# Peptides against a protein of PDB entry 7Z53: the designs that were tried, part 31

Target 1, 150 residues: chain A of PDB entry 7Z53
Amino acid sequence: PRIKNQADCIPFFRSCPACPGSNITIRNQINALTSFVDASMVYGSEEPLARNLRNMSNQLGLLAVNQRFQDNGRALLPFDNLHDDPCLLTNRSARIPCFLAGDTRSSEMPELTSMHTLLLREHNRLATELKSLNPRWDGERLYQEARKIV

## One batch from the design tools (peptide; made by RFdiffusion4, then SolubleMPNN)

Design b2_p13_1_s1 (from b2_p13_1, 8 letters changed)
Fold by OpenDDE base, seed 5:
Structure b2_p13_1_s1 (fold): chain B 150 residues (1-150), chain A 13 residues (1-13)
Amino acid sequence: as target 1 above (150 residues)
Amino acid sequence: SLLELIKSRSRLP
């Protein structure tokens, strides 16, 4: 540790970046993110949901993104496939389903929708960077490491 | 956009 005398320190744990090379920009971004936001609900607390939130079409460790819409080229949360979708009732003509997210309230609260969208993008960014830094990592490793960093 | 999606549900202009 940089601080030699730790008697007055309050211990906090954070995930370490997995970058073999020196990349100050990425490291700083990772550190800033882990210190600020608890993204635990982004990934879902139940295993079936967590799997459904992932992009399983490749080994990139990505979260699934919306297949119908983008936000100026940026990812949005995927839609759920609910038989009785309550979100469709808010505006029958718009036909916008509920989002699939780790927190079921994401479709109810714009704040949560925005936060989950932000963290979705950040996860996918991190996973992409981790793949670049660690080409031998498979999708599971990339997903888990990115999840730990977010 | 995300804003447009939110607005569509809320029937906001």
Scores: peptide ipSAE 0.155, ipTM 0.752, DockQ to the pose 0.029
Fold by OpenDDE base, seed 3:
Structure b2_p13_1_s1 (fold): chain B 150 residues (1-150), chain A 13 residues (1-13)
Amino acid sequence: as target 1 above (150 residues)
Amino acid sequence: SLLELIKSRSRLP
């Protein structure tokens, strides 16, 4: 529905199109969301957090995944271990903790949760492929190289 | 599913 009171409107501008050539009719939309989400949103900006987000049980360079739940066979973000978990307090009957991610807001914003989940899956996919291509790489190398590609 | 997990703890209608 059309809002008549423009004073209540929040100004929002679409990102500019990226046209590699004047004759190219294919308009590529600049993904402002993914460009805004740097690696720190997924991998963590602090070393202790970054370590906790990694799967340290092997040398595959993987990010940690949820050990209790999967999404139709696909990985989910791991749960955090908070003493006073706000996610548990929102619905005591559900008993679902907050997710652990590079951004603590991931559990509050479904959009971030979804995006971080997809990037988690992509990282692990890349790390797996890199391991296949470079079997001599250790977990640190695999993790860093996958992080560079994401 | 992810959606189910989000909905389970959502305080929004």
Scores: peptide ipSAE 0.157, ipTM 0.763, DockQ to the pose 0.042
Fold by OpenDDE base, seed 1:
Structure b2_p13_1_s1 (fold): chain B 150 residues (1-150), chain A 13 residues (1-13)
Amino acid sequence: as target 1 above (150 residues)
Amino acid sequence: SLLELIKSRSRLP
């Protein structure tokens, strides 16, 4: 750590950079909980969370979307169902729960919320297109293939 | 809108 005085620091785990032994000096991230390169912040790094982020009501391979609100007809992140929802307590007048996302910080930082929303929309767009191109693919195949493209 | 919803959730001023 660069900061020696860590008395008031909040611990944060950062994924490490990795350069494969190829002649191409492309910096990648080692797959970790907060890895942006693998979009784990969108899909979740834990299987139970990943399942909760998916729309399991059909075989379209979609991520779950908000059921209460839309952005001019476009999808928003679904709400989480927390027993003690900190977002509801932060602004009691707004009465908006925390978003459910692969990264728990999505409700804390507007930048993350926006990016997460865009990537959600992109995934669902890709899955929809893949379904059109491959009508026989099931929801799992569509989800995984869309995830690879994102 | 997305912006309005984000603003309602943001802990930033």
Scores: peptide ipSAE 0.088, ipTM 0.724, DockQ to the pose 0.037; fails the geometry check
Fold by OpenDDE base, seed 2:
Structure b2_p13_1_s1 (fold): chain B 150 residues (1-150), chain A 13 residues (1-13)
Amino acid sequence: as target 1 above (150 residues)
Amino acid sequence: SLLELIKSRSRLP
């Protein structure tokens, strides 16, 4: 790298390129995300991630929320647990980890962070309302129905 | 707040 002062840098990572037919002029990227329409940026595209984004401590169908911070009593995205957390590297004194979301970019773009936070809150609101309307639904049903509504 | 939390990671005051 040409930049010598690493303290002025924010680390970013690229996905692996795909070069079908040895085409080096036009590089494609592997799409690791499902459609935006299904809100996979919130819920995750892979089952292990999706499970980690959920609150599995009860049968309320909720998404996991931050355990350290709230926004005036309202939920924030949970923190991820990353080795060499790039968010921690942006400001070592702040010690604020990356947020965990379906889209890994959630911590890179404040706009995404905000939208994911709002959708998190909306999901949990919906799940809560659905529980009230359907007391016999279990957590999986509540989660899936709320996910479909979002 | 969310804004403050995000801002806290910034090196700018």
Scores: peptide ipSAE 0.209, ipTM 0.787, DockQ to the pose 0.038

Design b2_p13_1_s2 (from b2_p13_1, 8 letters changed)
Fold by OpenDDE base, seed 1:
Order: sequence, then C-alpha cells, then structure tokens
Structure b2_p13_1_s2 (fold): chain B 150 residues (1-150), chain A 13 residues (1-13)
Amino acid sequence: as target 1 above (150 residues)
Amino acid sequence: SLLELIRSRSRLP
C-alpha cells in the first residue's frame, strides 16, 4: 500500500483493472469476489455457497428467499444458519439472524443489504419471465440465463 | 419491512 503507517489499516482487496487484447483504451475489471461486474456478491463465488443461495425445491431457477419475513409481500434475503451468529449477539432484542448472501458483508452494511435484496428480486423476476418465454427450460438453464442478464 | 430489518441492526435507533 501507498500508506507507510499501516498500524491503523484494514486489509482490503478489490478487483484489478485489465486491458484485454490490443485495445488498451478499454479498461475492464478482473472478475473476483469483490467485483460488481460479475455479480458474485449476489450469487456467490464458490459452488457450495452458490447452491445454498438457490431455491432447489423447484425447477424455476430462483434464488432462495426469506421464509420468515417479507417486505410488504416482496422477497427478502434468506437467513443464514450460523452456530455463533454475530447478528443475534449484536442486538439481542432484535433477534434477527445474519442474512445469507454471496458477500458476507451483506449483514454488516445496510447499503449492501438493500442492494442484494434488490438484485435478488431482479433475478427472480428475470427467471420468472424467462420461464414464461421458454416453458421447456429447466431450473439450471433459467438460473444461468437470468444470472447472465443481471 | 426491509427498512425495519435494516434498522434493527443499525447503530442508530
């Protein structure tokens, strides 16, 4: 890092820029966990997590939604099932567990919670629309195609 | 609501 005094620094990793091919004027991002371009914060960057974020009870290609709460009838992020849930310990009166998302920071930052919720809803909307347009697509196809659009 | 859930974890009341 550029800062010499690192005593108060928090290590943070971000996506790096990339210039593919001979066109050096186009700056792209190297896809990583922190990349907003690949939406890995929504879907998860690892297969076990990605599977846990999906609704596997049907062939609709949906992401899992909260089973306890809704936002005026609209979907919320599912809760995680942590043995030592820090969200429950932070505010014992609220009794609200941490959310499960592709990015573990979702419960730490309200802006991420909101964004992940909106993108969850958008994915499920897209998957639903794609099912209507392509009735023979299975859940895997619907999930992947919706993910590409997001 | 989403807002209520977020506020429940907020540092601010």
Scores: peptide ipSAE 0.097, ipTM 0.721, DockQ to the pose 0.034; fails the geometry check
Fold by OpenDDE base, seed 5:
Structure b2_p13_1_s2 (fold): chain B 150 residues (1-150), chain A 13 residues (1-13)
Amino acid sequence: as target 1 above (150 residues)
Amino acid sequence: SLLELIRSRSRLP
């Protein structure tokens, strides 16, 4: 339900708007979020993997992004660092390693690659907006709340 | 781009 009373404001639920006293643009962006895909595999089901998927260089609650490539300035999934990388064998000349994702199939199925990339971007967008709305939240809180919204 | 990365792994000409 739409919350109109600022005292009842819950900025981290997809079904609730940001506080009325907050930036309307930010509010609208958060309100527009919907997902028909289970994003659980974006974050990894195992704790070690989940940690590796996060950007731990700051307290912004972000997922890690590719350090070599961007998509017209937008984030891509980070590469894994595998001893024997099977993805390099798909096209030896391209030299594109496997992506690091919550689902290893993300490197095998373009559909999953696209979805994980999209949800990576959305998570990071949400975390950024949540930081703006809640400046005192640490990286863990931002990460968890963004994850819940996705 | 994402498309380029996907294409790079394609075995199709």
Scores: peptide ipSAE 0.113, ipTM 0.714, DockQ to the pose 0.031
Fold by OpenDDE base, seed 3:
Formats: sequence, structure tokens, C-alpha cells
Structure b2_p13_1_s2 (fold): chain B 150 residues (1-150), chain A 13 residues (1-13)
Amino acid sequence: as target 1 above (150 residues)
Amino acid sequence: SLLELIRSRSRLP
């Protein structure tokens, strides 16, 4: 380090690069959000919430999707069922409830809504592919394996 | 669309 007086330094940590194999020409970053946080913003950090985020109508290991709307044929986050839904109060004419996600802020910031939506789609894609590759896996196995990959 | 849903809850267009 250029600064000799380490007493004035604040520790700042960088994410470690992932260097699979001997080829260092391509540097992959370890995604701290998905790997360390275990995508808890998507799956929920509490068991009751995690269960509510899953599609329990089948054994496909899927996350629940919006039952009212799609985005050009693609999945959206499910709506929550809040007693006093602040999203409904924001624009009373639009009548769009808050989304249900692992992070309660998913409806507060468009960036989070987008990220959660993409990861929802990716999980369901992975679960579908895993079912094709492993047809005997039940919904729990599919869900857990897809969660590990996301 | 996702964008439309977000805008519906936004104070700004």
C-alpha cells in the first residue's frame, strides 16, 4: 500500500475473483448478493415467507408467480395480501398491490422489483430444466437445487 | 408490463 500510516486506514474488502482452472484471462466475480446472501431477497430469510413465495400447487419446485398479470408473456412477482396495502394507497385508481418477495422493499424500489423478477424467472427456468434432467426429483429437491444454482 | 405496474404506483410518470 502507498499509505505507510496504517492507523489512518479504514479496512475495505473487495470481492475475491473466481479463477476456475489455470486460465486467468477471464476474470469472474463472485456474486456476493447471490452466493453469500443466498439470494434471501428472492427466497426469503424466514420459513413462513419462503413457503408463501413457493408454488405449492405442484411438485415442480417453482416459485409463485403473479396470477393476474404477465410481462409480455413472462412471469411477474405475485401480489401480497396486506391488510393496509401502501401500494394500493399510492394510486387508488390503478389498484396495483404490493409485490410479495423475500425483501419487503421489492415494491419500493423499481431496481429491486426488476432484479427479483429476473431471479424469479431464472429460478423457474432452472427448476424446469432440472425436472427434465431428473424426472424423479420431487418439488422440494427441485426447489432446493435450483436455489443453490441461482 | 412490469414497467406499467411500477409506474402505476409511482408518484411520477
Scores: peptide ipSAE 0.133, ipTM 0.742, DockQ to the pose 0.033
Fold by OpenDDE base, seed 4:
Structure b2_p13_1_s2 (fold): chain B 150 residues (1-150), chain A 13 residues (1-13)
Amino acid sequence: as target 1 above (150 residues)
Amino acid sequence: SLLELIRSRSRLP
């Protein structure tokens, strides 16, 4: 029986099949991997979120960084602006909001926070280097090329 | 540091 209440479903995405060129009965998937690491956790899988994770104040192709804190001069994930922020409710005296990342679990699991932070720094490093190598590239090109490398 | 931020929120020393 099919589940009638779609609210009870967890959404999963199925990759597109490759067109069979021969009498192969095995369904093959298109390899959509642009890098060894699936960095969707960093960039976001939804376009509105992906845009919010970018630094749109310039044409450098950078991801947004925290505006309040740094880690010994190095970038941290930006804070989200949540109504009824659960991270703030955890410790009201600390006043540390949830981080904004491509994965909503980033603030729930410190190990993910660390990974996201490292990949954020790597992306921005790559984008900066790519800008140096290709001065005529705009922010979109820099962002996409860095994303492919990560 | 990142660890300090996380610890402060988690009420851990």
Scores: peptide ipSAE 0.206, ipTM 0.779, DockQ to the pose 0.028

Design b2_p13_1_s3 (from b2_p13_1, 6 letters changed)
Fold by OpenDDE base, seed 5:
Structure b2_p13_1_s3 (fold): chain B 150 residues (1-150), chain A 13 residues (1-13)
Amino acid sequence: as target 1 above (150 residues)
Amino acid sequence: SLLDLLRSRSRLP
């Protein structure tokens, strides 16, 4: 789809543009989002994993977030539930399990963890804004559209 | 802390 009135529209790379009108705040927030070439590390490449990475408790199209910790009020990756969790061995006193992410390496490389966390936040932010702009979209639509933009 | 754990998980020199 083409953007005819770019002044009031939010550009999307792989989806339809959104035109919030005079809501500059929403526009600016979404415009700050940068696309990622391969976000499979965030969303998972396999369907079962992809489902586990989603917040299925609502129809907001969100990715799941950590239920124990936040980073200065911001979301962190959720923990996995592994029988033999290797991440617990890294720091036995901390007792922090592996993160659940699209790439298992997210728990081994802080740089990757940071990237996952960033994109998690961006996805959820985008999905939230998309819900505001398109209140009739269900969780699946919101998730897919946000995923396409990320 | 979580931050310390993340740092400890780094395998980069």
Scores: peptide ipSAE 0.087, ipTM 0.670, DockQ to the pose 0.033
Fold by OpenDDE base, seed 1:
Structure b2_p13_1_s3 (fold): chain B 150 residues (1-150), chain A 13 residues (1-13)
Amino acid sequence: as target 1 above (150 residues)
Amino acid sequence: SLLDLLRSRSRLP
């Protein structure tokens, strides 16, 4: 790291930039768990997590939404189902469990929670629009196409 | 609201 005094540092990992091919003017992001550009923080970087973040009750290609609460009629992130939920223990009076997202930090930082919520809504909006434009697309196609656009 | 939900979990008012 560039910082020599690391006594009080918290390790942080991020995806590296990449310039594939002969055109080095175009910077791409190497897909990884921490990749923001590919929205892996929203969709999850592991298949089991990605499946849990999806609404599998229909063929609409939607991400799962909170089943208990809404934001003035709009979607919120679903809650996780943790055995030892740190969010419940941190503030016992609030009784709000941790959110389930592609990034485990989503419940740690309100900024991330808000961003994930907005991107969740955007994905579902896109999937809905794509369904309208392409009625024969199944849920997998809708999900993947919406994910590409986000 | 989302803001209210986040505030309820926040360390700050």
Scores: peptide ipSAE 0.147, ipTM 0.750, DockQ to the pose 0.033
Fold by OpenDDE base, seed 3:
Structure b2_p13_1_s3 (fold): chain B 150 residues (1-150), chain A 13 residues (1-13)
Amino acid sequence: as target 1 above (150 residues)
Amino acid sequence: SLLDLLRSRSRLP
């Protein structure tokens, strides 16, 4: 280490690798961010919010996506419907409202917005794949099973 | 894009 005085150092620890068996050629890092957090930041911790984050127009178990914008053809988070939308007030010319997510801070931190967007896409990908594998599953089953995998 | 949306509502470039 380049710093000689370690008393001034803040200890940070890397997550432990998951090594099934003796072969460590493929290092599977324990995803502490998504596993420790039950992904409530994506799905919501309250039932009314969780319902509002779902696509209720079909039985595909999908999360709701933005109906106005896409990111080069890929899904974005839906917009919220706030009376006094702070995102709209930040830049009145842009007229871009806050995103709706499981965590209200999703629109405040670009890092969270990006993470929630990626997890939204992953959930919908998983739900789509599960529907292909299990055509008889309804939207609730697809949603719950995809949520467990994320 | 997502980045464009975030830039539009931000004071920072």
Scores: peptide ipSAE 0.152, ipTM 0.749, DockQ to the pose 0.037; fails the geometry check
Fold by OpenDDE base, seed 4:
Structure b2_p13_1_s3 (fold): chain B 150 residues (1-150), chain A 13 residues (1-13)
Amino acid sequence: as target 1 above (150 residues)
Amino acid sequence: SLLDLLRSRSRLP
């Protein structure tokens, strides 16, 4: 029986098949995972968000960092610019906006905030090291190569 | 620190 009403369906996605040169009839999936940690939480899964998370003021391939605060000299996540910022409403006296991250839950869960912060620092560390090793690479190359490693 | 920022925003003491 076929479901005729598409509204009754829940969409699921399937990984692309690997094409081995052998006549093996067993379908294998392409493993697109390059790291154990899903870094989409840091880089964002959508292009507009991904661009907003980058430092576009130079050609160093860096992610944007907080411009107001540092953690004992170390980088923090940048703040978002929400019109109705729910984080500002939680404690009106604190005046701490929501963080901007690839995962919108980052400001709701301190564990995620910590992970995002660590990976932000690691990306920027890698990009800096890659720049020293490859001085001719532009910001896009540095960003993409660091992203591949993370 | 990050912890201080998070604590400041938290509704819990």
Scores: peptide ipSAE 0.192, ipTM 0.764, DockQ to the pose 0.027

Design b2_p13_1_s4 (from b2_p13_1, 8 letters changed)
Fold by OpenDDE base, seed 3:
Structure b2_p13_1_s4 (fold): chain B 150 residues (1-150), chain A 13 residues (1-13)
Amino acid sequence: as target 1 above (150 residues)
Amino acid sequence: SLLELIQSRSRLP
């Protein structure tokens, strides 16, 4: 170690690996960042918000995605519909509303926006895969099962 | 892109 004074070191521990078997050489590191993320930040902690975050146009159990923009073909968070949208007021020429997410701060902090976007994509990916594996599942089942996995 | 959308806005109060 380059630092000789160990008293000045901040203890930092890596997450434990997940090894399903002793003979498996592939080390799957537990994602400590996502494991401690409260899913309510993505799905909403209240039922009215949770419903508004879902795609209700089909029975695929998907979260709603932005209808105006994509990120190089990938989904973005949907826009909110606020009376006095602070995001619109910050730059009147840009005309970009605040995002709708489980946490209202998603539009204020780029880090949260990015994380929510990735988790949105992951949920929809999982729901799509679950539909393929279980064709008889309805949208509610797909949504709930994907939510449990995330 | 996501970055473009974020950068299009000023910091929220």
Scores: peptide ipSAE 0.198, ipTM 0.784, DockQ to the pose 0.042
Fold by OpenDDE base, seed 5:
Structure b2_p13_1_s4 (fold): chain B 150 residues (1-150), chain A 13 residues (1-13)
Amino acid sequence: as target 1 above (150 residues)
Amino acid sequence: SLLELIQSRSRLP
C-alpha cells in the first residue's frame, strides 16, 4: 500500500512515506531516525523465533521486551528460557539469562546486544507512531510496516 | 541498565 498524495509525507528508507497531516510533532519524530544497518537479524530468520520475539499480548505490532529490567525506563531485550542456559554460567550469582534475539550471538557480544536493543526500541517506537497514524492497522500490519522501515 | 547487565556477566565493577 502506498500513499498517493505525498505532498506532506515523511520519506522512509525502505518503505513508503507516511503523511501525518498537520501533526508536525509526530511527523518530525518519526522521521528523526532511519537505520543504515541490516536489521534482519533483529527479527529472526526463522518463523518460530520471529514469533517468539514479538509481543503477542496486543495488536500493537511490538517486539517483546524484558519483563525484569529496564534501562532508565527504556526497553531491554527479553530473556530466553533455555533449559541449559550458558549465560548463567558466566556469573552464577548475577543470574542473568541469555537474551532472546534474532541472532543467538546477541548474548555473547556486547556490540550485538547494544545493536539489537537499539533496534528493538526503534521498532517499537515506529510501531507506536504507525498505530497513531493508522489506527485501523492490526498488529500484523504494524509489525510488518515497522519492520520494513527499520 | 544495559551496561549493568553486561557488566554483571563479565564480572566487571
Scores: peptide ipSAE 0.146, ipTM 0.743, DockQ to the pose 0.030
Fold by OpenDDE base, seed 1:
Structure b2_p13_1_s4 (fold): chain B 150 residues (1-150), chain A 13 residues (1-13)
Amino acid sequence: as target 1 above (150 residues)
Amino acid sequence: SLLELIQSRSRLP
């Protein structure tokens, strides 16, 4: 659900809410998410999580993508591998695990899931473009430079 | 699709 009340706070980070001075529209929400300097909600604020969110199978600086599903050929967030996955228990018939993202709430709020998915795609697009422009850059450089642009 | 996957995963109605 979207919070539009000026007094409402939206937790963009795992433990840090954002309290805008104006009502939140779709565009304002997008701007707020993309304006966050570190984008830790996407990349993770902890090193172990950040590493798990990356595609380490190559030197392309990409974020990891779902290995089971795609959206009409486009990337989706990877699944987490939780011992006690609450998402599997919520809807047993769906049998879809929680998504892995920088913000653990990505599976709880469709808005966050969507935004994280879009930013995942944007990061990977940027990394791909940067690789084309700078063939000598390794995966770490590509990842960091793409992260700065997002 | 993304929408279908999100909806199937979502805890919200």
Scores: peptide ipSAE 0.131, ipTM 0.747, DockQ to the pose 0.046
Fold by OpenDDE base, seed 4:
Order: sequence, then structure tokens, then C-alpha cells
Structure b2_p13_1_s4 (fold): chain B 150 residues (1-150), chain A 13 residues (1-13)
Amino acid sequence: as target 1 above (150 residues)
Amino acid sequence: SLLELIQSRSRLP
């Protein structure tokens, strides 16, 4: 059976196949993951989005956090800036925009919102720890190294 | 809290 309504689909990406080179019929995949968790949902898969998800106001290698709200002192995802924000339309009195994350589904699925939030906090924790261990690392180095660990 | 933000937007009590 084939799904006819694309709106019912959740997008997944498939790994690239390894070069055959051998007389085996089993198709192996290239492992491009640097961690057990695919954190592309947090960092973004496209460079323009990835840059918008970073805190560029300093050289600490941090991801951007919400500037309006915190969760008992802990960071929340930043808000997006959409012309026609569907999250605002859901409840105009609440005035809570859609969250900006590496995955556009973050605001549509509360479970994903929570996961993105936790991994945001973990990245910033790691970057902070790496800065302590390596005081001369710049923001780019801290960001990349923390990303590899997550 | 995060839950409160989500609930407010989703019209949940």
C-alpha cells in the first residue's frame, strides 16, 4: 500500500550506500552519524538555519535561547519570526509563537519540543564545559566540538 | 514552564 496524502508523512532521510567494491550482495550504509542521537533536529541540516540557531553575540559556541521565557531558570527554544505564524493563530490571546529549531516539527509535536529543549540545554552545557577545559578555543571550535559530542 | 507555554497555545487547561 502507498500513502496518498503527503501531509500524513513524516520526513526521513536515508543514509548513502557504501561503495560496493566487494562481491557481496548485502548493501552496507555509510555511518555519517557522530553520535548515537541524530542531533540534526537540534542544529539544523541547512547552514542558514544552523546559523540562526546559534548565539552569535559571543564566542562561547552556544545555541540561541528564548529571550522572553525560561523554564524555572532553564533555557527554552527561541521563537521563530514567521509572517503568518500558525502557532499564534491557534490561540491569539496566548501570544506564543512557533519555536525555532532544526526541525520544523518542533512546534507541532510537544514531544519533539521537549526533546529539542533538552538537547539545547545539553549542548550549551557541553560548550560551557569545553570552554572551561579549553579557554583559548573560539566560539566556532566550541560549537563544533560540542555538536560532535551530542 | 515549557508545559505551560505549550498548553496555553494548545488551548489546554
Scores: peptide ipSAE 0.239, ipTM 0.793, DockQ to the pose 0.032

Design b2_p13_2_s1 (from b2_p13_2, 7 letters changed)
Fold by OpenDDE base, seed 4:
Structure b2_p13_2_s1 (fold): chain B 150 residues (1-150), chain A 13 residues (1-13)
Amino acid sequence: as target 1 above (150 residues)
Amino acid sequence: SLLELILERSAQK
């Protein structure tokens, strides 16, 4: 293998192949997604990260939002709490920390930042609407149902 | 604004 140092590798899980039952040379994967959009970049794939991305101060099923900045009243991604924050170190004049998102690349690519922000707003919109329609739903259910829709 | 934050991130690259 080209890469000798395993520490330089990013771990990936390969999806299970679908059984084609035919002479197909192209490997198809089992589609385990229940939604059209894979929003793992927004919600995180690991439970601890997923919890950190949520607003746990209430039972509204919302994602956490930035506490310092808004976009004309609209939510922005929350900042991460990193020791030796690379975003702060790179541009000390801007004083903008790295964003916390399900995808660690959110602060590296402005396009991802935008997408994450949009989906965060959509989730919170959906959760709010679902709460209005279902007042008895708790925060966990609101979060999960909104997540399914996104 | 969001645009300003995005531009700041772009400047870091």
Scores: peptide ipSAE 0.008, ipTM 0.368, DockQ to the pose 0.030
Fold by OpenDDE base, seed 3:
Structure b2_p13_2_s1 (fold): chain B 150 residues (1-150), chain A 13 residues (1-13)
Amino acid sequence: as target 1 above (150 residues)
Amino acid sequence: SLLELILERSAQK
């Protein structure tokens, strides 16, 4: 090491390279960009919430969508049903409740709202296509298989 | 608010 005074050193460890045995000039780390995505923010991490996020009115394995509003024909997140809805309290003139999603912060940050909306649409798209390919699958299997793909 | 904007967009059908 170039630093002689090791008493002032702080512990800092480098990440492992992606290919430690490779003889390449560029040291690459493991690329996590296309790795498995934890979609717990979409599906919910707890069973009661997960059930509330699903469309249980049919056997299509769909996530619940907003019943009052759409974005140019595309689905939006369903509204939550809170006793003291912070979204209603924050802007009384708008009278718009908070969205229901796997992440409670969905209505707080536009980025999360958008991401949850996109993934909800993608799930429902996948479930619909899976139903077309596998007509005998019930709603539970469709939901789970679509969830695995997302 | 953000929600107002979302609903405004949804109304522009």
Scores: peptide ipSAE 0.008, ipTM 0.366, DockQ to the pose 0.025
Fold by OpenDDE base, seed 1:
Structure b2_p13_2_s1 (fold): chain B 150 residues (1-150), chain A 13 residues (1-13)
Amino acid sequence: as target 1 above (150 residues)
Amino acid sequence: SLLELILERSAQK
């Protein structure tokens, strides 16, 4: 049955089962990441969050990137602006705040952080290429078209 | 740690 109280739930989807043989003793799982990625992790599922994840300083349709740090010239996820930042509280010596992403777990799991970072870079790459191919497209169209491709 | 890796790579600009 559907869980009614979702206050303590995390936004995570379950992979589909796969049973290759007639003698079904072992239930395998389909790796959804190889064929599909939930874009809400990158773009956000709510409009206010989606806007905060975008670079609104220009009409290039880009997602916001970290303004303090880069990975050898490559983009990193932007930082969130939390009043009581749990990332700062848990590791006071590092002084690195939580990342901002469509999924709040992006700062909790390195795997998610890496995936979100890669998809961020890919979106911005696509938006840049689309701008080159279509110079008259505005930022909204570039953002939406890149989002569709990702 | 992940944080240390981020800082290290950022310093190699």
Scores: peptide ipSAE 0.006, ipTM 0.312, DockQ to the pose 0.028
Fold by OpenDDE base, seed 5:
Structure b2_p13_2_s1 (fold): chain B 150 residues (1-150), chain A 13 residues (1-13)
Amino acid sequence: as target 1 above (150 residues)
Amino acid sequence: SLLELILERSAQK
């Protein structure tokens, strides 16, 4: 590798081999994030964004989820509320707004969308379990503790 | 890996 000191590097694998189910010997490349990504990007780097990513309607410490769509009963990222939403502008047929996430690229890169969705689900799972184990914890503590574990 | 985790979670219905 070009960089000798890799201690400060987050290893990213931009692609991985994908084999179709057929006997086609063509090796396809798909975008893949095989290494662990800093989950801090899921929560947003700025306080206003972090608050917008949270479900502030209750004291369960949950991240906000999509109110219109689910993936087989599982949560999806919430939609953003952009004045000039590029997702709406570039795909007028689908009429699907951009996702709100800590990383602005989440709607541009499917692997990031998947990662953020997964981590959102994991956060909410953890927060729910933490609430069960600690019924007296408030939403802020649940959120922070779940965030630490993620 | 993260990819394996994503695939594992996606397989859960």
Scores: peptide ipSAE 0.000, ipTM 0.299, DockQ to the pose 0.042

